Peptides against a protein of PDB entry 6B4E. Designs and how they scored, part 117

Target 1, 295 residues: chain A of PDB entry 6B4E
Amino acid sequence: TNFDKISKMFWHYKDKIAQIKQDIVLPIKKADVNVRNLLSRHKRKINPKFGQLTNSNQQLFKIQNELTQLINDTKGDSLAYHWILNFIAKAVVHQAETEVRVKPESALPLGKLTLYLLVQFPELQELFMARLVKKCPFVIGFTCEIDTEKGRQNMGWKRNNENKWEDNTSYDERMGGILSLFAIITRLQLPQEFITTTSHPFPIALSWHILARICNTPLNLITNTHFVILGSWWDAAAVQFLQAYGNQASKLLILIGEELTSRMAEKKYVGAARLRILLEAWQNNNMESFPEMSP

## One batch from the design tools (peptide; made by RFdiffusion4, then SolubleMPNN)

Design b2_p20_6_s2 (from b2_p20_6, 6 letters changed)
Fold by OpenDDE base, seed 4:
Structure b2_p20_6_s2 (fold): chain B 295 residues (1-295), chain A 20 residues (1-20)
Amino acid sequence: as target 1 above (295 residues)
Amino acid sequence: SSLDEKLEELESFDPSVLTG
């Protein structure tokens, strides 16, 4: 694991966020009134769609079609198009922070929708990844110290209006929610209409990177959050990960579930305890995945 | 194997980091 490269990637996306603000968000405020009105209407129509997802594929397809039409309506203006995609990127991550956080299995319909949009609208990919890395750098296996204000900010910690850091539980749950979504995306197959013409934008290999990079992270930087997000990943993608990489996947699951947890046993992390339970369940042939969606 | 080679290209493990 080359941590210098990971760091460069992290800062690349941090810079991308600044660029998005400068080149997309701010300029639209000075755009033609008709464009601004169009985007306002579209924003109002798009925003509730993510909350309308259920365990129904029929409902998913309906929402996919509706969003596709709404996004296509903006393509006549490049700035408007990029603005609406950036809005969608933010909305998806927000949904992960709020809904997936409390109901992890909701990551499946959200992930299917997101993957569809990422393939249908390739320009969404960089916008989405930048937002993910900003909010949850664990998605690329980045970790830094959180003993400083800047370190906490880099790792996605939030402050409230009173400039107080969020509590550990809130942070852990948010990170788990976001990571669940990303994990789901990496393990989903492309929709049938794209499978022969398009490569997966965020393939299962990215899950490998997450696990491997965390395993290679210096122990003094490992926190409860690392184990929480590993548990979230496990629930979301472990079954499919094993299907993809077979024996090598097994080795990596044992590394995170047994070796990493054992090395950190003195910390008595709650997240680590849960991960060990997941490992034991697997060893007893009781590994579970999220239920498939209904027709 | 082809799989092993692909995995090595994706990410390398350094077990020494777990003892440091």
Scores: peptide ipSAE 0.027, ipTM 0.647, DockQ to the pose 0.078
Fold by OpenDDE base, seed 2:
Structure b2_p20_6_s2 (fold): chain B 295 residues (1-295), chain A 20 residues (1-20)
Amino acid sequence: as target 1 above (295 residues)
Amino acid sequence: SSLDEKLEELESFDPSVLTG
C-alpha cells in the first residue's frame, strides 16, 4: 500500500470540494433569478425522491425516470446542470447517513439508483466521490490520527452547535451507513442498458482497495470505527466480493476477520467482536447478503 | 509479522485483472 498515493487522493478530493464551492455553488447565488427559481423548484422535487425508495424495482425505475427528467431539464444551462448534480451527490450521501445507518438493507435500492445516475450523468462521478471522501475517508482507505481537531475534521467528525464533537456511536453509524452505500455500488452490476456501452465507474476493485488499505493501516490508528465500517462492508458486499476474486478474496477476508481483529483484541472493540461473528458465520457456511429487490 | 507478510502477498495481486 502506497500511503503517499492515498494521501494525495484524499487531498485531491478535499480540493475538489473547495473547487465545487468556488465554481458551482457560489456562482449560482449570482445567477439570473429565473435560474435560481428553476433550481429551487427542482431541489424541492428531487429531495423527496430518495426517501421514496423501497425494495421494489418498479418503484426504483419510476424514481430513476423522474430524476432523469428533472436533471435533463437543467442541461440547457451548464452551471445549473452541475449545481443540480452536486445537490444530488450531497443528498445521496445524506440519505446514507440517515436512512442506511438505521436500515442497512436500504443501501441496495439507494445504490442501484445512484449507480444508474452515475452512468447516466458522468459529471456526477467526480462530484459524488468528492462528497464521499469528505464525509467518509474510509471509502478510499484513508486514515489519519484523530487526536487533533484537524485530524478529526479530516476523518469526517462533526461538531454540534455547542462546539462539541459528536458521540462515537453517532460517528460510527454515519460512517457505516456511507460505507454500506459505497460497498453496494462497487458490487452492483451495471444496468442492462449500459453493460455493453459503459464501464463500471466504481468497480469491485475499489472494495479490494478499502480492505487492503485498512489492513495496512498502522495499528495505532485503528479504531472501533474501522471495524464497524468493515462489518458494514461485509454485510453489503462480502458475498459478491468472494464471487469476484475467489481465493484471493478469501485470503483478504481472513486477514480482516481473523488477523486484524486478533491484533486489536486488547482494545475490546465492539465492532471487532461483530466482525469476528461475521467471520465465524462464513466459516460455518452461513454468509448472508441483503435480499434481492422485488419486481 | 504474519499479517504484514500475508498483506504483501495480496498487494501483488491486481484486482482489475479479474473484473476488467
Scores: peptide ipSAE 0.030, ipTM 0.695, DockQ to the pose 0.519
Fold by OpenDDE base, seed 3:
Structure b2_p20_6_s2 (fold): chain B 295 residues (1-295), chain A 20 residues (1-20)
Amino acid sequence: as target 1 above (295 residues)
Amino acid sequence: SSLDEKLEELESFDPSVLTG
């Protein structure tokens, strides 16, 4: 694992966030009133749609079509178009932090919607990835120390209005929610209409990188959160990951489930205990996946 | 360590060869 490369990638997206603010968000505030009004209306229509997802493919397709139309309405103005995509990127990640956090299986419809949008609107890809990395650096396997304020900030920790860090449980759950979404996206197949014309923007190989990079992370930087997000990933993508990479996947799952947990046993991390349970379930031929969506 | 050895083996694997 080339940690310098990972670090450069991390800071690339941090810079991207700053660039988005400077070149997209702030300029819109000074844009023509008609553009601002358009975006305000669209924002109000778009925002609730992510919460309207269910386990129904029919409902998913409806929402996909509605969002597609709303986004297309902004294409006449490049700045407006990028602004609305950035808004969507933020909204999707927010949904992962809130809904997926408490109901992991909801990542499936959200992931399908997101993947569709990422393919339909390629400019969303960098915006979305930047937001993901900012909120959950684990998506690219980045880890730093959290014994400093800057370190915690880099790892996506939030502070409240009293400048107090969020509690460990809240952080773990948020990271798990975001990682679940990303994991789902990586293991989903492209819709049939795109398979011949487009490559997968965030393929299953990115899941490999997450696991491998975490395994190579210095042990002194490994926390309960690492095991929590690995468990979240497991629930979301382990079955499909095994299908994709076979024996190599098995080796990596054993590394995270057995070897990594064993090395950190003295810490008695709750997340690690759960991951061991998942490993044991797999060993007993009882690996579970999220239920498929209804027609 | 055993983990290091296993990781070295896996690091040689390019996941993009199978998909992407």
Scores: peptide ipSAE 0.030, ipTM 0.699, DockQ to the pose 0.525
Fold by OpenDDE base, seed 5:
Structure b2_p20_6_s2 (fold): chain B 295 residues (1-295), chain A 20 residues (1-20)
Amino acid sequence: as target 1 above (295 residues)
Amino acid sequence: SSLDEKLEELESFDPSVLTG
């Protein structure tokens, strides 16, 4: 693992967030009044769509079509188009932080919707990845110290209105929710209409990198959060990961489930205990995945 | 084998080979 490369990638996306604000978000406020009104109306229509997802593929396809139409309405203006995509990127991540956080299986319909949009609108890919890295650096296997305010900020910790850091449980759950979504996206197959024409924008190989990079992270930087997000990933993608990489996948799952947890045993992390339970379930031929969606 | 040795082995694996 080249941690210098990972750090460069992290800061690339941090810079991208700043660039998005400067070149997309702020300029739209000076745009034509008709454009601003259009985007305001579209924002109000788009935002509730993510909460309308269920375990139904029929509902998913309906929402996909509605969002596609709304986004296409903005393509005549490049700035408006990028603004609406950035809004969608933020909304998807927010949904992961709130709904997926408390109901991990909801990552499946959200992930399917997101993957569809990422392929249908390629410009969404960079915007979405930048937002993911900002909110949850674990998606690229980045870790830094959290003993400083800057370190906590870099790792996606939030402050409330009183400038107080969120509690550990809240942070762990948010990170788990975001990572669940990303894990689902990496293990999903492309929709049938795109398989022959497009490569997967965030393939299962990215899950490999997450696990490997965490395993190679200096032990003094490993926290309960690392084990929480590994558990979230496991529930979301372990079955498909094994299908993709076979014996090599097994080796890596043993590394995180047995070796990494053993090395950190003295810390008695709750997340690590859960991960060991998942490992044991797998060893007993009882590995489970999220249920498939209904028609 | 140690965790470090196992990681070294896995670092040589290119996951893109299996997924195309």
Scores: peptide ipSAE 0.027, ipTM 0.682, DockQ to the pose 0.536

Design b2_p20_6_s3 (from b2_p20_6, 7 letters changed)
Fold by OpenDDE base, seed 1:
Structure b2_p20_6_s3 (fold): chain B 295 residues (1-295), chain A 20 residues (1-20)
Amino acid sequence: as target 1 above (295 residues)
Amino acid sequence: SSLDEKLAELESFDPSVLTG
């Protein structure tokens, strides 16, 4: 694992966030009133759609079509188009921080919707990844020290208006929710209409990199959060990961579930204990996955 | 992204990746 390259990738997306604010978000505030009105109406229509997802493919397809139409309505203005995509990127990540956080299996319909949009609107890919990395650097296997304020900020910790850090449990759960969404996206197959014409924008190989990079992270930087997000990933993607890489996947799952947890045993991390339980369930042929969506 | 692709190509798919 080349951590210098990972750091460069991390800062690339941090720069992208700054660029988005400067070149997309701020300029729209000064745009023509008709454009601003259009975007305001579309924002109000788009935002509720993510909460309307259920474990139904029929409902998913309906929402996909509605969002597609709403996004296409903005293509006449490049700035408006990019603004609405950035809004969607933020909204999807926010949904992961809130809904998926408390109901991990909701990552499946959200992930399917997101993957569809990522393929249908390729410009969403960089916007979405930048938002993911900002909120949850674990999606690219980035870790830094959190002994400083800047370190905590880089790792996605939030402070309220009173300059108080979020509590550890809130941070862990929020990171788990975001990582669950990303894990689901990496293990989903492309919709049938895209399989022969498009490559997967965030393929299962990215899950491999997450696990491998965490395994290679210096132990003094490993926290309970690392184990929490590994557990979230496991629930979301372990079955499909094993299907994709077979014996090689098995070896890596053993490394994170057994070796990494053992090396950190003295810390008594709750997340590590849960990950060992998941490993043991797998060893007893009791690995579970999220339920499939209904037609 | 292009950076993700380059990094992915450089990383080994060797499961024996845990460092001491």
Scores: peptide ipSAE 0.050, ipTM 0.643, DockQ to the pose 0.089
Fold by OpenDDE base, seed 2:
Structure b2_p20_6_s3 (fold): chain B 295 residues (1-295), chain A 20 residues (1-20)
Amino acid sequence: as target 1 above (295 residues)
Amino acid sequence: SSLDEKLAELESFDPSVLTG
């Protein structure tokens, strides 16, 4: 693990967020009134779609088609097109922060929808990753100290209107929700219509990097949140991860489930305790995955 | 440490090889 490279990647996406504001968000405010009205209407139509997802593939396909049409309607104006994709990126991450955090299995339909959109509209990929890294640096295995205000900000901590940091539970749950979504995306197969023509934009290898980078993180930087997101990842992708990498996957799962938890035992992290339970379940041949979606 | 040795082994592994 090269932490310098990870840091460079982290700051690259932080810079990308600033660039998005300068090149996409701010310019639209000065755009023609007709363009602004179009985007306002589309935003109102797009936003509720993510909450309309269910465990039904039929419903998923319906929403995919509706979103595809709405996005295509903006392609005549490059700025409008990028604006709507950036909006979608933000909306997807927001859905992970709100719904997936309380219902992890909802990551599956959301992940399928997101993966479809990422392939259908490649320009969404950098916008989405930038938003993910901003909100949850764990998606690229980045960790920094949170003893400073800047450190907390970099790790995605929020402050309320009274300038008070969010509580630990809220932060942990948000990070878990976002990581669940990303984990699902990495372990999903491409839709049948793309599997022979397109490479997976965020393949299962990215899950490998998350786990390996966390394992190599200095122990003094490891928090309960690390174990929470590892548990979220486990629920979302462990089965498919084992299928992909076999014995090498097993070694890494043992490292996070046994070795990392043992080294941090004195901290008595609740997230670590849960991860230990997941490890034990696996050892007893009882590893579970999210149920597949209905037709 | 045992963890360091195991981690070193995993760090040398290229996950892209198995996924094509």
Scores: peptide ipSAE 0.098, ipTM 0.803, DockQ to the pose 0.574
Fold by OpenDDE base, seed 5:
Formats: C-alpha cells, sequence, structure tokens
Structure b2_p20_6_s3 (fold): chain B 295 residues (1-295), chain A 20 residues (1-20)
C-alpha cells in the first residue's frame, strides 16, 4: 500500500470540494432568477425521493424515472446541470448518514438508485466521490491521526453549534452508514441496459482496496471506527466479494476478521468483537447477505 | 511477521485481473 498515493487522492477530493463551492454553488446565487427558481423547485421535488425508497424494485424504477426527468430538465444550462448533480450527491450521502445508519439493508435500494444515476449522468461520478471522501475518507482507505482538530476534521468528524465534537458512537454509526452504501455500489451489477456499453464506475476492486489499505494502516491509527466500518462492509458485500475473488478474497477476509482483530485485542473494541462474530458465522457456513428486493 | 508477509502478497495482487 502506497500511503503517499492515498494521501494525494484524499487531498485531490478535498480540493474538488472547494472547487465545487467556488465554481458551482456560489455562482448559482448570481444566476438568472428563472434558473434559480427552477433549481429551487427541483430541489424540493428531489429531496423526498430518497426517503420514498423501499424494498420494491417497482418503486425504485419509478423514482429513477422521476429523477432522470428532473435532471434532464437542467441539461440546457451547464451550471444548473452540475448544481443539481452536486445536490443529488450531497442528498445521497446524507441519506446514508441518517437512514442507512439505522437500517443498513436500506443501502441496497439506495445503492441501486445511485449506481443508475452515476451511469446515466457520468458527471455525477466525481461530485459523488468527492462528497464521499469528504464525509467518510474510509471509502478510499485513508486514515490520519485524530488527536488534533484538523485531523478530526479530515476524518469527517462533525461539530455542533457549540463547537463540540460528535460522540464516538454517533461518528461510528454515521461512518458505517456511508461505507455500507459505498460497499453496496461496488458489488452491484450494472443495470442490464448499460452492461454492454459502459464500465462500472466504482467496481468491486474498490472494496479490495478499502480492506487492504486498512490492513496496512499503522496499528496506532486503528480505532474502533475501523472495525465498525469493516463490519458494515462485511454485511453489505462479503458474499459478493467472495464470489468475485474466490480464494484471494478469503485470505483478505481472514486478515481483517482474525489477524487484525487479534492484533488489536488489547483495546477491546466493540466493533472488533462484532467482526469476530461475523468471521465465525462465515466459518460455520452461515454468512448472510441482504435480501434481494421484491419485484 | 506472518501478517506482514500476507499483506505483502496482497499488495502485489491486482484485483482488476479477476473482475475483467
Amino acid sequence: as target 1 above (295 residues)
Amino acid sequence: SSLDEKLAELESFDPSVLTG
């Protein structure tokens, strides 16, 4: 693992966030009143769509079509188009931080919707990844020290209105929710209509990188959060990961489930204990996956 | 350590090879 490369990637996306604010978010405030009104109306229509997802594919397809139409309405204005995509990127991540956090299986319909949009609107890909890295740098296997304010900020910690950091449990759960979504996206197949014409924008290989990079992270930087997100990833993608990489996947799962947890045993991390349970379930041929969506 | 050796092996593995 080249940590310098990972750091460069991290800062690339941090810069991208700043660029988005400067070139997309702020300029729209000076745009034509008709454009601003259009975007305001679209924002109000788009926001509730993510909460309307269920375990139904029929409902998913309905929402996909509705969002597609709303986004297409903005294509005539490049700034408006990029603004609405950036809004969607933020909304998807926010849904992961709230709904997926408390109901991990909801990552499946959300992930399917997101993957569809990423393929249908390629410009969403960089906007989405930048938002993911900002909110949860674990998605690219980045870790830094959190003993400083800047370090905590870089790792996606939030402060309240009184400048108090969020509690550890809240942070862990929020990171788990975001990573669950990303894990699902990496293990989903492209919709049938895109399989022959488009490459997967965030393939299962990215899950490999997450696990490998965490395994190579200096032990002094490993926290309970690392194990929490590994558990979230496991629930979301372990079955499909094994299908994709076979014996090589098994080796990596053993490394995170057995070796990494053993090395950190003295810390008595709750997340590590859960990961051990997941490993044991797998060893007993009882690895579970999220249920498939209904028609 | 055994872990270091295993990690070295995994670092050399290109996951894109199996997903083509």
Scores: peptide ipSAE 0.070, ipTM 0.791, DockQ to the pose 0.616
Fold by OpenDDE base, seed 3:
Formats: C-alpha cells, structure tokens, sequence
Structure b2_p20_6_s3 (fold): chain B 295 residues (1-295), chain A 20 residues (1-20)
C-alpha cells in the first residue's frame, strides 16, 4: 500500500470540496434570480425523494425518473447543473448518515438510485467522491491520528455548536452508514441500459482497496471505528466480494476477521467482536446478505 | 509475522485484472 498516494488522493478531494464552494456554491448565490428560484424549487422537490425509497423496485424506478427529469431541467445552465448535482451528492451522503446508520438494509435502494445517477450524470462522480472522502475518509482507506483537532477533523469527526466533539457511538454509526452505502455501490451491477455503453464508476475493486489499505494501516492508528466500518462493509458486500474475487477475497476476509481482530484483541473493541461474529457465521456457512428488492 | 506475509501476498494481487 502506497500511503503517500492515498494521502495525495485525500487532499485532492479536500481541495475539490474547497473548489466546489468557491466555484459552484458561492457563485450561485449571486446568480440570476430566476436561476436561484429554479434551484430552490428543485431542491425542495429533490430532497424528500431519498427518504421515499423502499424495498420496491417500482418505487425506485419512479424516483429515478423523477430525479432525472429534475436534473435535466438544469442542464441549460452549467452552473445550475453542477449546483444541483452537488446538492444531490450532499443529500445522498446525508441520507447514509441518518437512515442507513440505523437501517443498514436501506443502503440497497439508496445505492441503486445513486449508481443510476452517477452513470446518468457523470459529473456527479467527482462531486460525490469528494463528499464521501470529506465525510468518511475510510472510503479510500485513508487513516490518520485522531489525537489532534486537525486529525479528528480530517477523519470526519463533527463538533456541535458548543465546540464539543460528537460521541464515539455517533461517529461510528455515521461512518458505518456512509461506508455501507459505498460498499453497496461497489458491488452493484450497472443497470441493463448502461452495461454495454459505460464502465462501472466505482467498481468492486474499490472495496478491495478499502480492506487492503485498512489491513496495512499502522496498528497504532486502528480504532474501534475501523472494525465498525468493516462490519458494515461485510453486511453490505461480503457475499458479492467473494463472488468477484474467490479465493483472494477469502484470504482478505480472513485477514480482517481473524488476524486483524486478533492483533487488536487487547483493546477489546466492540466492533472487533462483531466482526469476529460475522467471520464465524461465514465459517459456519451462514453468511448473510441484504434481501433483494421486490419488483 | 504471519500477518505481514499474508499482507505481502495480497498486496501483489491486482484486483483490476479481474474487474477489467
């Protein structure tokens, strides 16, 4: 694992976030009133749709079509188009932080919707990744120390209005929710209409990189959160990961589930205990996946 | 360590080869 490369990627996306603010978010505030009104209306229509997802493919397709139309309405103005995509990127990640964290299986419909949008609107890809990395650096396997304020900030820790850090449980759950979404996206197949015309923007290989990079992370930087997000990833993608990489996948799952947990046993991390349970379930031929969506 | 050896093996694996 080249940690310099990972660090470079991390800071690339940090810079991208700053660029988005300067080039998209701030300029739109000074844009023509008609454009601002359009975007306000679209924002109000778009925002609730992510919460309207269910385990129904029919409902998913309905929402996909509605969002597609709303986004297409902005294409006449490049700034407006990028603004609405950035809004969507933020909204999707927010949904992962709030809903997926408490209902992991909701990552499946959200992931399907997101993947569709990422392919349909390629400009969303960089905006989405930038937001993901900002909120959850684990998606690219980045880890730094959290014993400093800057370190915690870099790792996506939030402070409240009283400048107090969020509690560990809240952070763990948020990271787990975001990682669940990303994991789902990486293991989903492209919709049939795109499979022959485009490559997967965030393929299963990115899941490999997450796991491998975490395994190569210095042990002194490994926290309970690492095990929590690995467990979240496991629930979301382990079955499909094994299907994709076979024996190599198996080796990596054993590495995180057995070897990494064993090395960190002294810490008695709750997340590690859960990951061990998942490993044992797999060893007993009882690896579970999220149920498929209904027609 | 055993873990280091396993990691070395996995680091040599390029997942992009299988995903195209």
Amino acid sequence: as target 1 above (295 residues)
Amino acid sequence: SSLDEKLAELESFDPSVLTG
Scores: peptide ipSAE 0.136, ipTM 0.815, DockQ to the pose 0.482

Design b2_p20_6_s4 (from b2_p20_6, 8 letters changed)
Fold by OpenDDE base, seed 4:
Structure b2_p20_6_s4 (fold): chain B 295 residues (1-295), chain A 20 residues (1-20)
Amino acid sequence: as target 1 above (295 residues)
Amino acid sequence: SALDELLKELENFDPSVLTG
């Protein structure tokens, strides 16, 4: 694992966030009143859509079509188009932080919707990845020390209005929610209409990188959060990961489930305990996946 | 191939980092 490369990638996306603010968010505030009104109306229509997802594919397709139309309505103005995509990127990640956090299986419909949008609107890809890395750098296997304020900020820790850091449980759950969504996206097949014409923007290989990079992370930087997000990833993608890479996938699952947890046993991390339970379930031929969506 | 690159990353795993 080349950690310099990972660090460069991390800072690339941090810079992208700043660029988005400067070139998209701020300029739209000075745009024509008609454009601003259009975007306000579209924002109000788009935002509830993510919460309207259910375990129904029919409902998913309905929402896909509605969002596609709403986004297409903005294409006449490049700035408006990029603004609405950035809004969607933020909204999807927010949904992961709130809903997926408490109901991990909801990542499946959200992930399907997101993957569809990422393929349908390629400009969303960089906007979405930048937001993901900012909020949850684990998605690219980045880890730094959290002994400093800057370190905590880099790892996506939030402060409340009183400038107090969020509690460990809240942070762990948010990271788990975001990682669940990303894991789902990586293990989903492209929609049938795109499979022959487009490459997967965030393929299962990115899951491999997450696991491998965490395994190679210095022990002194490993926290309970690492095990929590690995557990979230496992629930979301382990079955499909094994299907994709077979015996090589098994080796990596054993590394995270057995080797990494064993090396950190003295810490008695609750996340590590859960990951061991998942490993044992797999060893007993009882690995579970999220249920498929209904028609 | 993509798989070869992934395997290379796995092969480059350094278990010593888990003891530091």
Scores: peptide ipSAE 0.036, ipTM 0.676, DockQ to the pose 0.074
Fold by OpenDDE base, seed 1:
Structure b2_p20_6_s4 (fold): chain B 295 residues (1-295), chain A 20 residues (1-20)
Amino acid sequence: as target 1 above (295 residues)
Amino acid sequence: SALDELLKELENFDPSVLTG
């Protein structure tokens, strides 16, 4: 694993977030009143759509069409268009932090919607990835120390208004929710209408990188969160990952489920215990996936 | 191929990080 490359990628997206603020978010605040009004109306219409997702493909398609129309309405103004896409990127990640956190299977409809939008609107890809990396660096297999304020910030820890760090459990759950969404996206097939014209923007190979990079992470940097997000990934994508890479996938799953958990056994991480249970379930031919969506 | 690159990454895995 080339950690320098990963670090470079991490800081690239951190810089991208700063750029988005300067070039998209702040300029809109000073834009023409008509543009601001348009965006306010669209924001109000777009925001509830993510919460309207169900296990129904029919409902998914309806929402896809509605969002497509709303986004297309902004294409006449490049700044407005990018602002709406950035808003969507933030909203999707927020949904992962809140709803997927408590209901992991909700990542499936959210992931399908997100993948559709990423393909339909390619400019969303960089905006979305930047937001993901900012909120959950685990999506690119990045890890740093969290014994400093800067380290915690880099790893996506939040502080409240009293400058108190969030609880470990809250952090773990948020990271798990975000990673569940990303894992789902990587293992989904492109919608039929795009298969012949477009490559997958975040393919299953990115899941491979996550696992391999975590396996190569120095043990002194491994925390309970690492095991939590690995468990979240496992629930979301392990079945499809095995289908994609076969025996090679198995090797990597054994590395995280057996070797990494064993090496860290002294820490008695709850996340590690759960991951061990998932490994054992797999060994007993009882690996489960999220239920498929209804028509 | 993409798979070959992934396999190389796996082959380059350093197990010493788990033994230290």
Scores: peptide ipSAE 0.039, ipTM 0.701, DockQ to the pose 0.076; fails the geometry check
Fold by OpenDDE base, seed 3:
Structure b2_p20_6_s4 (fold): chain B 295 residues (1-295), chain A 20 residues (1-20)
Amino acid sequence: as target 1 above (295 residues)
Amino acid sequence: SALDELLKELENFDPSVLTG
């Protein structure tokens, strides 16, 4: 694992976030009143749609179509278009932090919607990835120390209004929610209409990178959160990961489920215990995946 | 192949990093 490369990637997206603020978010505040009004209306229409997702494909397709129309309405103004996509990127990640956090299986419809939008609107890809890396660096396998304020900030820890860090449980659950969404996206197939014309923007290979990079992370940087997000990933994508890479996938699952957990046994991490349970279930031919969506 | 490239990360796994 080339950690220098990963670090450069991490800071690339940190810079991207700053660039987005400077070149997209702030300029819109000074834009023509008609543009601002348009975006305000669209924001109000778009925001609730992510919460309207269910396990129904019919409902998913409805929402996809509605969002597509709303986004297309902004294409006449490049700045407005990028602004609305950035808003969507933020909204999707927020949904992962809130709903997926408490109901992991909701990542499936959200992931399908997100993947559709990423393909339909390619400019969303960098905006979305930047937001993901900012909120959850685990999506690219980045880890740093969290014994400093800067380290915690880099790893996506939040502070409240009193400048107090969020509790460990909250952080773990948020990271798990975001990672679940990303994992789902990586293991989903492109919609049929895109298969022949477009490559998958975030393919299953990115899941490989997450696992491999975590396995190669120095032990002193491994925390309970690492095991939590690995468990979240497992629930979301392990079945499809095995289908994609076969025996090589198995090796990697054993590395995280057995080797990594064993090396960290003295810490008695709750996340590690859960991951062990998942490994054992798999070994007993009882690996489960999220239920498929209804027609 | 794409898989071969991915395997490089696994092949480069150093168990010593888990001993610290």
Scores: peptide ipSAE 0.034, ipTM 0.660, DockQ to the pose 0.074
Fold by OpenDDE base, seed 2:
Structure b2_p20_6_s4 (fold): chain B 295 residues (1-295), chain A 20 residues (1-20)
Amino acid sequence: as target 1 above (295 residues)
Amino acid sequence: SALDELLKELENFDPSVLTG
């Protein structure tokens, strides 16, 4: 694992967030009233769509079509188009932080919708990844110390209005929700209409990097959160990961489930205990995945 | 290939980080 490369990638996306603010968000505030009104209307129509997802493919396709139309309506103005995509990127991540956090299986319909949009609108890819890395650096296997305020900020910790850090449980759950969504996206197949024309923008290889990079992270930087997000990843993608890489996948699963948990046993992390249970279930030929969506 | 790069990532795993 090249940690310098990972660090450079992390800061690249941090810079991208700053760029988005300067080049997209702030300029729209100075746009003509017609453009601002259009975007306001579209924002109001788009925002509830993510919460309308169910375990139904029919409902998914309906929402895909509605969002596609709404986004296409903005293509006549490049700034408006990028603004609406950035809004969508933020909304998807927010949905992961709130809904997927409490209902992990909801990551599947949300992931399918997101993957569709990422392929249909390629400009969304960089916007979405930047938002993911800002909120949850674990998606690229980045870890830094959290003994400093800056370190906590870099790892996506939030402060409330009283300048108090969020509690550990809240942070763990948010990270787990976001990572679940990303894991699902990496293991999904492209929609049939795109398979022959487009490469997967966030393929299963990105899951490999997450696991490998965490395994190579110095033990003094490993926290309960690492095990929580590994557990979230496991529920979301372990079955498909094994299907993709076979014996090599198995090696990584054993490394995180057995070796990493054993080496950190003295910490008695709750997340590590759960991951051990998942490993044992797999060893007993009882690995489970999220149920498929209904027609 | 993409798979070769992934295997290299695994091969470059430093087990010493887990023995500490």
Scores: peptide ipSAE 0.036, ipTM 0.679, DockQ to the pose 0.076; fails the geometry check

